# Peptides against a protein of PDB entry 3V4L: the designs that were tried, part 269

Target 1, 386 residues: chain A of PDB entry 3V4L
Amino acid sequence: GQPLAKDKVALLIGNMSYWEHPKLKAPLVDVYELTNLLRQLDFKVVSLLDLTEYEMCNAVDEFLLLLDKGVYGLLYYAGHGYENFGNSFMVPVDAPNPYRSENCLCVQNILKLMQEKETGLNVFLLDMCRKRNDYDDTIPILDALKVTANIVFGYATCQGAEAFEIQHSGLANGIFMKFLKDRLLEDKKITVLLDEVAEDMGKCHLTKGRQALEIRSSLSEKRALTDPVQGAPCSAEALVRNLQWAKAHELPESMCLKFQCGVHIQLGFAAEFSNVMIIYTSIVHKPPEIIMCDAYVTDFPLDLDIDPKHANKGTPEETGSYLVSKDLPKHCLYTRLSSLQKLKEHLIFTVCLSYQYSGLEDTVEEKQEVNVGKPLIAKLDMHRGL

## One batch from the design tools (peptide; made by RFdiffusion4, then SolubleMPNN)

Design b2_p26_2_s4 (from b2_p26_2, 16 letters changed)
Fold by OpenDDE base, seed 4:
Structure b2_p26_2_s4 (fold): chain B 386 residues (1-386), chain A 26 residues (1-26)
Amino acid sequence: as target 1 above (386 residues)
Amino acid sequence: GKKKITLVSMDPDEENRIVEEVELPE
């Protein structure tokens, strides 16, 4: 019979905005495209951009809490990385130059912890370079992995090789994601699917002889990403997992703000990623005596590190949001909150209405404070240990 | 039309080195 997944959970991490290393572009689109595909496959997806070491550790810990016996776990990483002695290291955005294993997350350690959960399938998709880091001579004494025949690694490149991104019109995709996305929805054993992706990469003129997919697997069962999720959650653990995931993906409700001048503003929220939210404001009612009217958001929590120069843009693209712009209302002011994982408290901010009356030269301002609670990933309290 | 595609290394030691620039038909 077709295998059943008890549940399907994915953690996707895309690191781009490195402090001490070259910035990447591909992880943005790659995490977004993979998120949408895995959602179509009934995965519970947590998608995170630009994580520090501490934030990556917490994201992995929260991911491991969603894992249980017979659950499918998928970890995707796009960013800088290295491979020493057959161990893969994911590099956080705050990693020093040079970085070492102590500054990085070891994928094989995560695999060990996933094996302790008695998972049904463990899939690692690693879109990073696999060059040796000569500044890290540490041989991690990894405890012996359990012999489980439920592991699949898809490495975007060969051992000791570079990974590449394809840039077009200011956007970029990783080579791996470019080919993976075309096949990911196919009802095939995951190793067969990845072999077909490897063949597609090998046929492409751009990638031929530059980047090749490496598949490392110990998979005794015919498991696919298309395998159906077991029906209604029968266990307390399955209910907790569903509630925890739902909590981490709950957007604030849209608000209608009413100002004393009689202007009504719609305040809306959209998720780009689990830690990235777009706030948008639109004027839904304006008295005829008001000739000009704009609704700005300001006074954000300092923990979010929001530059006011990038807030209140006339387009989503001016905020750096190129992906969700099609799903957003038009004719708004847009603000992108890219670091929701840093939010310790409720998201409280000010909506400032600036307006002008017909026949008055001076602008008038009205302000209203808004509390939207903890949006998206901020509900998981990933910072409770700081 | 033709689209310009640029292949860029993700290696931190290569500082986003452009490996190839190709024009592909749209």
Scores: peptide ipSAE 0.383, ipTM 0.845, DockQ to the pose 0.591
Fold by OpenDDE base, seed 5:
Structure b2_p26_2_s4 (fold): chain B 386 residues (1-386), chain A 26 residues (1-26)
Amino acid sequence: as target 1 above (386 residues)
Amino acid sequence: GKKKITLVSMDPDEENRIVEEVELPE
């Protein structure tokens, strides 16, 4: 019969805004496109941008809690990285220059922990460079992995080689994701699908002789990303997994704010990623005696590190949101919250209404405080260990 | 128009080195 997954869970990490290293562009689009494709494949997807070492460790720990016997686990990483002695290291955004193994997440350690869960399939997609880090001479003493026939690695490049971005019109894609996205929905054994992606990369003149996909697999069974999830959650663990995923994806409800002057504002929320939310405001009613009226969001929690210069923009693109702008309502003011994982408390902020009456020169301000609880990934309290 | 595509290294030691620039038809 067709193999069944007990469940399907994916963690996608895209690191681009490095503190001490060159900034990347591809992880933004690649994590977004892969998230949408994996959702069509009935994966429970957590998508996270720009994580510190501590935040990456917590994201992996939360992902491992969702894994169980016969669950399909997929880890995607796009960012800086290196490979020493066959061990792959993912570089957090706060990594020092130079970085070492103690500042990074070892993929083989994550694999060991996934094998303890008796998962039905383990897929690692590593969109990073695989050059040796000469500043790290540490040979990790990895415990012997269990002999399992359910592991697949897709490395975006060969050992000791670079990965590349394709930049166009201010956006970028990783070469690996550019070809992977065209095949990811195919009902094929995952190794066969990746072999076809490798062939497509090998036919492209831009990539030929520069970047080649490496596939490492022990997969003895016909397992595909298209494999159906085994029916309604029959176990307590499956119910907990579904509830935990749902909490991490809960948006605040849209609100209608009423001011004393008779102006009504619609406040709305959209998810770009599990840790990235857009707030938008629109004036839905204005008394005729009010000639000018603007609604600003302000007084955000300091933990979010929001620059007011990037808040309250006339377009989503001016906030740095290029991906969800088509799905957002028009004629709003937009604010992008890019670090929801840092939120320790409830998201409390102020809506400030600035307006002018006909025949008065002075502007009037009214303010309302809004509490939207913990949005998206902030419900997982990724900082509880600090 | 012509679409400019730029291939850029993701190597942290190469500081976003441009490897190739191609013009494709839009």
Scores: peptide ipSAE 0.388, ipTM 0.852, DockQ to the pose 0.604
Fold by OpenDDE base, seed 2:
Structure b2_p26_2_s4 (fold): chain B 386 residues (1-386), chain A 26 residues (1-26)
Amino acid sequence: as target 1 above (386 residues)
Amino acid sequence: GKKKITLVSMDPDEENRIVEEVELPE
């Protein structure tokens, strides 16, 4: 019979805005494109950008809570990284220069923890360099992995080699994701799919002799990312997993605010990633006696580290949101919250209406406080333990 | 037109190493 997944869960991490290391560009687009493809494959996807060491550890812990017997687990990472002694290390955005294994997440440790969950399939897609870190002579004493015939590694590059980005017109894609996305929806065994991606990458003149896909697999069964999810969640664990994922992806409801002057504001929310939300404001009703009217958002929680200079932009692109701009309403003011994982409390902020009456020179301001609860990933309390 | 593509290393030891600039036909 066709293999069935009990469920399908993916964690996608894209680190690009490093503090002490060169900034990357590809992780933004690659995480977004992969998220959309995996959603079409009925994956529950958590997508996170620019995580610290602590935030990465918590994201992995929350991902492991979504794993259970017969669940398909997929971990994708795009960012800086290294490989020492066949162990892959993902570099957090707050990693020092130079970084060591103590500042990084070991993928093989995550694999060990995934094997304890009795998962149906474990897929690792690592879009990072695999060069040795000469500043880290630590040999990780990893516990022996269980012999499970359900592991697939797709490495964007060979051992000791670099991974590359293709930059064009201010956007970038990782070379691995560029070829992976064209085949990801195919109903093929995951190792066969990755082998075809390796062949496509090998035909590219840009990557020939620089980057080649490496596949490492113990997968004995014909499992595909297209494998259907088993029907209605029959277990309490499956119900809990579905509720936990749904909770982490719940957007605030759109709100209509009414001001004393008779102006009505629509306040809307859009998810770019599980930790990145766009707030947009639009004037939906204005009395004719009001000649100018703008609605600004301000007074955000300090934990979000929002610079007011980057808030209330006339376009999504001016906020750094290039991906979801087509799906957003036009003629709004836009604010991008890029660090929702840092939110400890409810998202409370002020909507400030600035307006001018016909024949008055002075601007008038009215303010309303808005509480939207914990949006998206902020519902998981990724700060548990600080 | 020609599309200018820049190949950049993801190596943490090399600041934004532009490896190659290629003009591809659109």
Scores: peptide ipSAE 0.409, ipTM 0.843, DockQ to the pose 0.666
Fold by OpenDDE base, seed 3:
Structure b2_p26_2_s4 (fold): chain B 386 residues (1-386), chain A 26 residues (1-26)
Amino acid sequence: as target 1 above (386 residues)
Amino acid sequence: GKKKITLVSMDPDEENRIVEEVELPE
């Protein structure tokens, strides 16, 4: 019969804003595009940008809680990385310079943990450099992997080589994602799909002799990313998994705020990633005696590290939100919360209405505190171990 | 128009080295 997935779960990590290393651009678009494609394939997708070592460990642990017997697991990583002795290391944004294996996540350790879950398929897509780190002489003693015959690695580049990004108009794509996205929805065995992506990369003049896809697989069955999920979640474990994922993707409801001056504000929320939310405000009603009126958001939790200079922008793009701008209402003020994984408590902030009456030169302010609970990934409480 | 595309290394040791700049037709 056609192979069935018990469920399909993906963790996508894009690290760009390194503290001690060069900043990347491609992971932003690549994680977003891959998230949208995997959702069309009925994957439960957690998408995270700019994770510390601790946050990456917690994201992997939460991902492993979503895995079970016959579940398809996909891990995508875009960021800095290295390969020592055939082991792949993902570099967190807080990694020191130089970084070592003790500061990084070993992909083969994650694979071992996925094999303990008796997964139906394990896919790793690694969009990082594979150069040796000469500052790390540690030979990792890894436990022997089980013979599960359900493993696929897609490496964006060959062993000892660099990966590249293509920058255009302030955005960038990784070379790997550029070709992967064109084929990802095809109903093919995942190793055949990746082989076709490798051929497409090999035909491109930009990539030829610079970057080549490497496929490492032990896949005995015809498994595809298009494989249907087994029907209604009949098990308690499947229900728990669905509820856990749904909690991590629950947006706050849109609010209508009423001020004493008679101004009404619509407060709305949009997810860019599982840890990135856009807040937008719009004036939906204004008394005719009020000539000017703006609604600012302020007083965010200190854990979010929100710079007021980047808040309350006239366009989503001015916040750094280039991807969801088409799905947002126009003529708002926009604020991007990019670190929701750091939120320990409820998201409480102030909506400040600044307005002017006709014939009065003085600006008047009214304020309302808003509590929206724990949005998106903040519901998983990734900091419970501190 | 022509769009300028820049190929940039993701190597942490290369400080975002520009490898190639190409002009493609829009």
Scores: peptide ipSAE 0.397, ipTM 0.854, DockQ to the pose 0.621

Design b2_p26_3_s1 (from b2_p26_3, 9 letters changed)
Fold by OpenDDE base, seed 2:
Structure b2_p26_3_s1 (fold): chain B 386 residues (1-386), chain A 26 residues (1-26)
Amino acid sequence: as target 1 above (386 residues)
Amino acid sequence: KIIASTTTEEYPEKGITLVSFGVNYE
């Protein structure tokens, strides 16, 4: 019979905005596109951008809590990385220069923990370099892996080689993701699918002799990403997993704010990633005596590190949101919250209405505080360990 | 601090830049 997944869970991490290292661009689009594809495959997807070491550890821990016997687990990483002695290291955005293994997440350690969960399938998609880091001489002594015959690595490049992104007109895509996305929905054994991606990537003249997809697999069964999820969650653990994922993806409800002047504001929310939300404001009712009015959001929690200069933009693109702009209402002011994982408290902020009456030169301001609780990933309390 | 760079190749005729995910320490 066709294999069944007890559930399907994916953690996607895209690191771009490195503090002490060259910035990347492709992880933004690649994480977004992969998220959409995996959702079509009935994966529960957590998508996170620009994580610190601590935040990456917590994201992995939360991901592991979603894993159980027969669950398909997929980890995707796009960012800086290296490979020493056959161990793959994902580099957090706050990694020091030079970075070492102590500052990075070892993929093989994550694999060990996934094996302890008795997962049905473990897929690692690693869109990072596999060059040796000569500044790290640490040989990690890893415990022996269990023989689970359910592991698949898709490396964007071969051992000792680089992985690349292609930048064009301000956008970028990883070469691996460029080819992976075209095949990801195919009903094929995951190793066969990746082999086809390898052949397609091999036709890329830009990376010929520099980047080649490597597949490492112990997968003994015909498992595919298209494998159906087993029906109604039969276990208490499956219910908990579903609830936890749902909590991490719950957006605040749209709000209608009424000001004393008679102006009504629509406050809306959109998810770009599990840790990235766009707030948008629009004037839905304006008394005729008010000639101009704008609704600004301000007074965000300090944990979010929001620069007011980047808030309240006339377009989503001006906030750095290029992906969800088509799904957003037009003629709003937009603010992008890109670090929801840092939120320790409820998201409380102020909506400030600035308006002018006909025949009065002075602008009037009214303010209303809004509490939207913990949006998206902020519900997981990824900071509980401090 | 070591200067961290990445391999970057410009293809102006194609309007593309190839950027490595690798870090080079100088």
Scores: peptide ipSAE 0.546, ipTM 0.947, DockQ to the pose 0.865
Fold by OpenDDE base, seed 5:
Structure b2_p26_3_s1 (fold): chain B 386 residues (1-386), chain A 26 residues (1-26)
Amino acid sequence: as target 1 above (386 residues)
Amino acid sequence: KIIASTTTEEYPEKGITLVSFGVNYE
């Protein structure tokens, strides 16, 4: 019969905004495009940008809680990385300069923990460099891996080599993702699919002799990302997994705010990633005696580190939201919350209406406080334990 | 604090820049 997955779960991490290292661009688009493709493949996807070491550890721990016997697990990482002694290290955005293994996440440690869950398939897609870090003298003592015959690594590059992004017209894509996305939906054994991606990448003249895809697998079964989820009545465990995923993807409902002056504001929410939300405001009703009015969002929780200079923009693109702008309502003010994982409390903020009456020179302000609870990934309390 | 850089290669004729995900410490 066709292979079946008990469920399919993916964690995607894209690190770009490093504190002490060169900034990247490709992880933004690559995580977004891969999220949309994996959702079409019926994966439960958590997509996260710009994580600290602590936040990355918590994201991996939450991902491991979604894994169980016969579940397909996929980890994607795009960002800075290195490889020492055959161990792959993902670099958090807060990593010191120079970074060491003690500041980074070891992929082989994650693999060990995934094997303990008795997963049906473990896929690692690593869009990072595999050069040695000469400032890290640590020899990791890895525990012996189990022989599970269900592991696939897609490395964007060979051992000791670099992985690259192509920057064009202000956007960037990783070379690996550029070719992977064209084949990811194919109903093929995952190792066959990746081999075809390797052949397509091999035609890229820009990276020829500098980057080549490496496939490492012990996969003894014909498993594909297209394999259907088993439709048996949801075990208690499957219900818990569905609830945890749903919590991490629940948007606040759109609100209609009514001000005393008779102005009505629509407040809406959109997810760009599991930790990135766009707030938008629009004036839906204005009395004729009010000549001008604007609705601003202010007084965000300090944990979100929102610069007011980047809030209340006339376009999504001015906030850095290039990917979801087509799906957003037009003629709004837009604010991008890019660090929802940092939220310790409910998202409470102020909607400030500034308006002017016909024949009055003075601007009037009215304010309403809005509580939207814990949006998206903030429901998982990724800061629990500090 | 060490200077951290990345390998970059410009292709102005194509309007593209190739940027490495690797960090070089100088």
Scores: peptide ipSAE 0.532, ipTM 0.945, DockQ to the pose 0.884
Fold by OpenDDE base, seed 3:
Structure b2_p26_3_s1 (fold): chain B 386 residues (1-386), chain A 26 residues (1-26)
Amino acid sequence: as target 1 above (386 residues)
Amino acid sequence: KIIASTTTEEYPEKGITLVSFGVNYE
């Protein structure tokens, strides 16, 4: 019969806003596009941007908790990386300059932990460079991997080579993701699918002789990303997994705020990523005697590091939200919260209404505090170990 | 601190920039 997945879980990490290293652009779009495709394939997807070492470790630990016997696990990473002695290292955004293996996440260590879960399939998609880091002389002693015959690596490039992004008109895509996205929904064995992606990428004149997809596989069975999930979650473990994932993707409900002046504000929330949320405000009712009226959000928790200069924009794009703008209501003020993983407390903020009456020169302000609990990834308390 | 850079290639005729995910330390 067709192979069944007990469940499908994916962790996607895109690091671009490095503290001590050159900034990238492609991870933003690539994580978003891959998230949408994997959701169409019935994956439970956690998508995270710009993680520190500690946050990356916690994200991997939470991902491993979602893995179990017969579950399909997929890890995608886009960002800076290197390969020393056949070990792949993902570079966190807070990595020191120069970075070393002690500051990075080793993919082969994650694979070992995934093998202990008796997963049905382990897929790694690594959109990073595989050049040696000469500043890291550490020879990692890794434990021997088990022979599970269910591992697939898709490396964006060959050993010792670089991976690239293409920037065009303010957007960027990784070369790997550019070709992967066109094939990802095909009902084919994952190694066959990646081989077709390799052929398509091989036609790219920009990266010819500089970047080539490498497939490393021990997959002995015909398994595809399209393989159906086994029916109703009959196990307590499957229920827990579903609840844990749902908890990490719960948005605050939209609310209507009523001010004393008679103005009504709609407050709404949209997820761009598991750790990135857009807040939007709109005037839904205004008394005719009020000639000007604006609703600003302010007084966010300090842990979110929100610059007021980037809040309350007239378009989603002015906040840096280029991807979800089509799905947002128009004629709002928009604020992008890009670091929800840092939130230790409830998301409490102020909605400030600034307005002017006809025939009065002075602006009036009214304020309401809003508590929306812990949105999205903030519910996982990724900081409980500090 | 070492100066960290990345390989960047501009193709103005195509309106594209190619940027490496690799870091070069100077």
Scores: peptide ipSAE 0.542, ipTM 0.947, DockQ to the pose 0.859
Fold by OpenDDE base, seed 4:
Structure b2_p26_3_s1 (fold): chain B 386 residues (1-386), chain A 26 residues (1-26)
Amino acid sequence: as target 1 above (386 residues)
Amino acid sequence: KIIASTTTEEYPEKGITLVSFGVNYE
């Protein structure tokens, strides 16, 4: 019969905004595109950008809590990385210069932990370099892996080689993701799918002889990303998993704010990633005596590190949101919260209405505090212990 | 602090830049 997944869970991490290393661009688009594709494949997807070491560890821990017997687990990483002694290291954004293994997450350690969950399939898609880091002489002592015959690695490049992004017109895509996305929805054994991606990528003249996809697998069964989720009555564990995922993806409800002047504002929320939310405000009612009015958001929690210069923009793109702008209402002011994983408390902020009456030169301000609870990934308290 | 760079190749005729995900410490 066709293999069934008990559930399907994916963690996608894209690191770009490194503190001590060159910045990347492709992980933004690649994580977003992969998220949308995996959702079409009925994966529960957690998508995270620009994680510190601590935040990455917590993201992996939360991901592992979603894994259980027969669950399909997929880990995608795009960012800086290296490979020493056959161990792959994902580099957090706060990694020191030079970074070492103690500052990075070892993929093989994550695999070990996934094997303990008796998963149905473990897929790693690693869009990072596999060059040796000569500043890290640490030989990881890894415990012996179990023989589970359910493991697939898709490396964007060969051992000792580089992986690349293509930047054009202000956007960038990883070369691996460029070809992966065209085939990801195909109903094929995952190793066959990746082999076809390898052939497609091999036709790319830009990276010929520099980057080639490597597939490493121990997969004894015909498992595909398209395999249906088992519709059996949810075990208590499956219910908990579904609730945990739903909790991490719950947006605040849209609000209609009424000001004393008679202006009504719609406050709305959109998810770009599990840790990135767009807030938008629009004037939905204005008394005729008010000639101009704008609704600004301000007074965000300090933990979010929101620069007011990047808040309250006339377009999503001016906030750095290029991906979800098509799905957002038009004619709003937009603010992008890109670090929801840092939010220790409820998201409380101020909506400030600035307006002018006809025949009065002075602007009037009214303020209203809004508490929207813990949005998206902030409900998981990934900062617990910082 | 070591200078960290990445391999970057410009293809102006194609309007593209190729950027490595690798870090080079100099």
Scores: peptide ipSAE 0.531, ipTM 0.945, DockQ to the pose 0.858

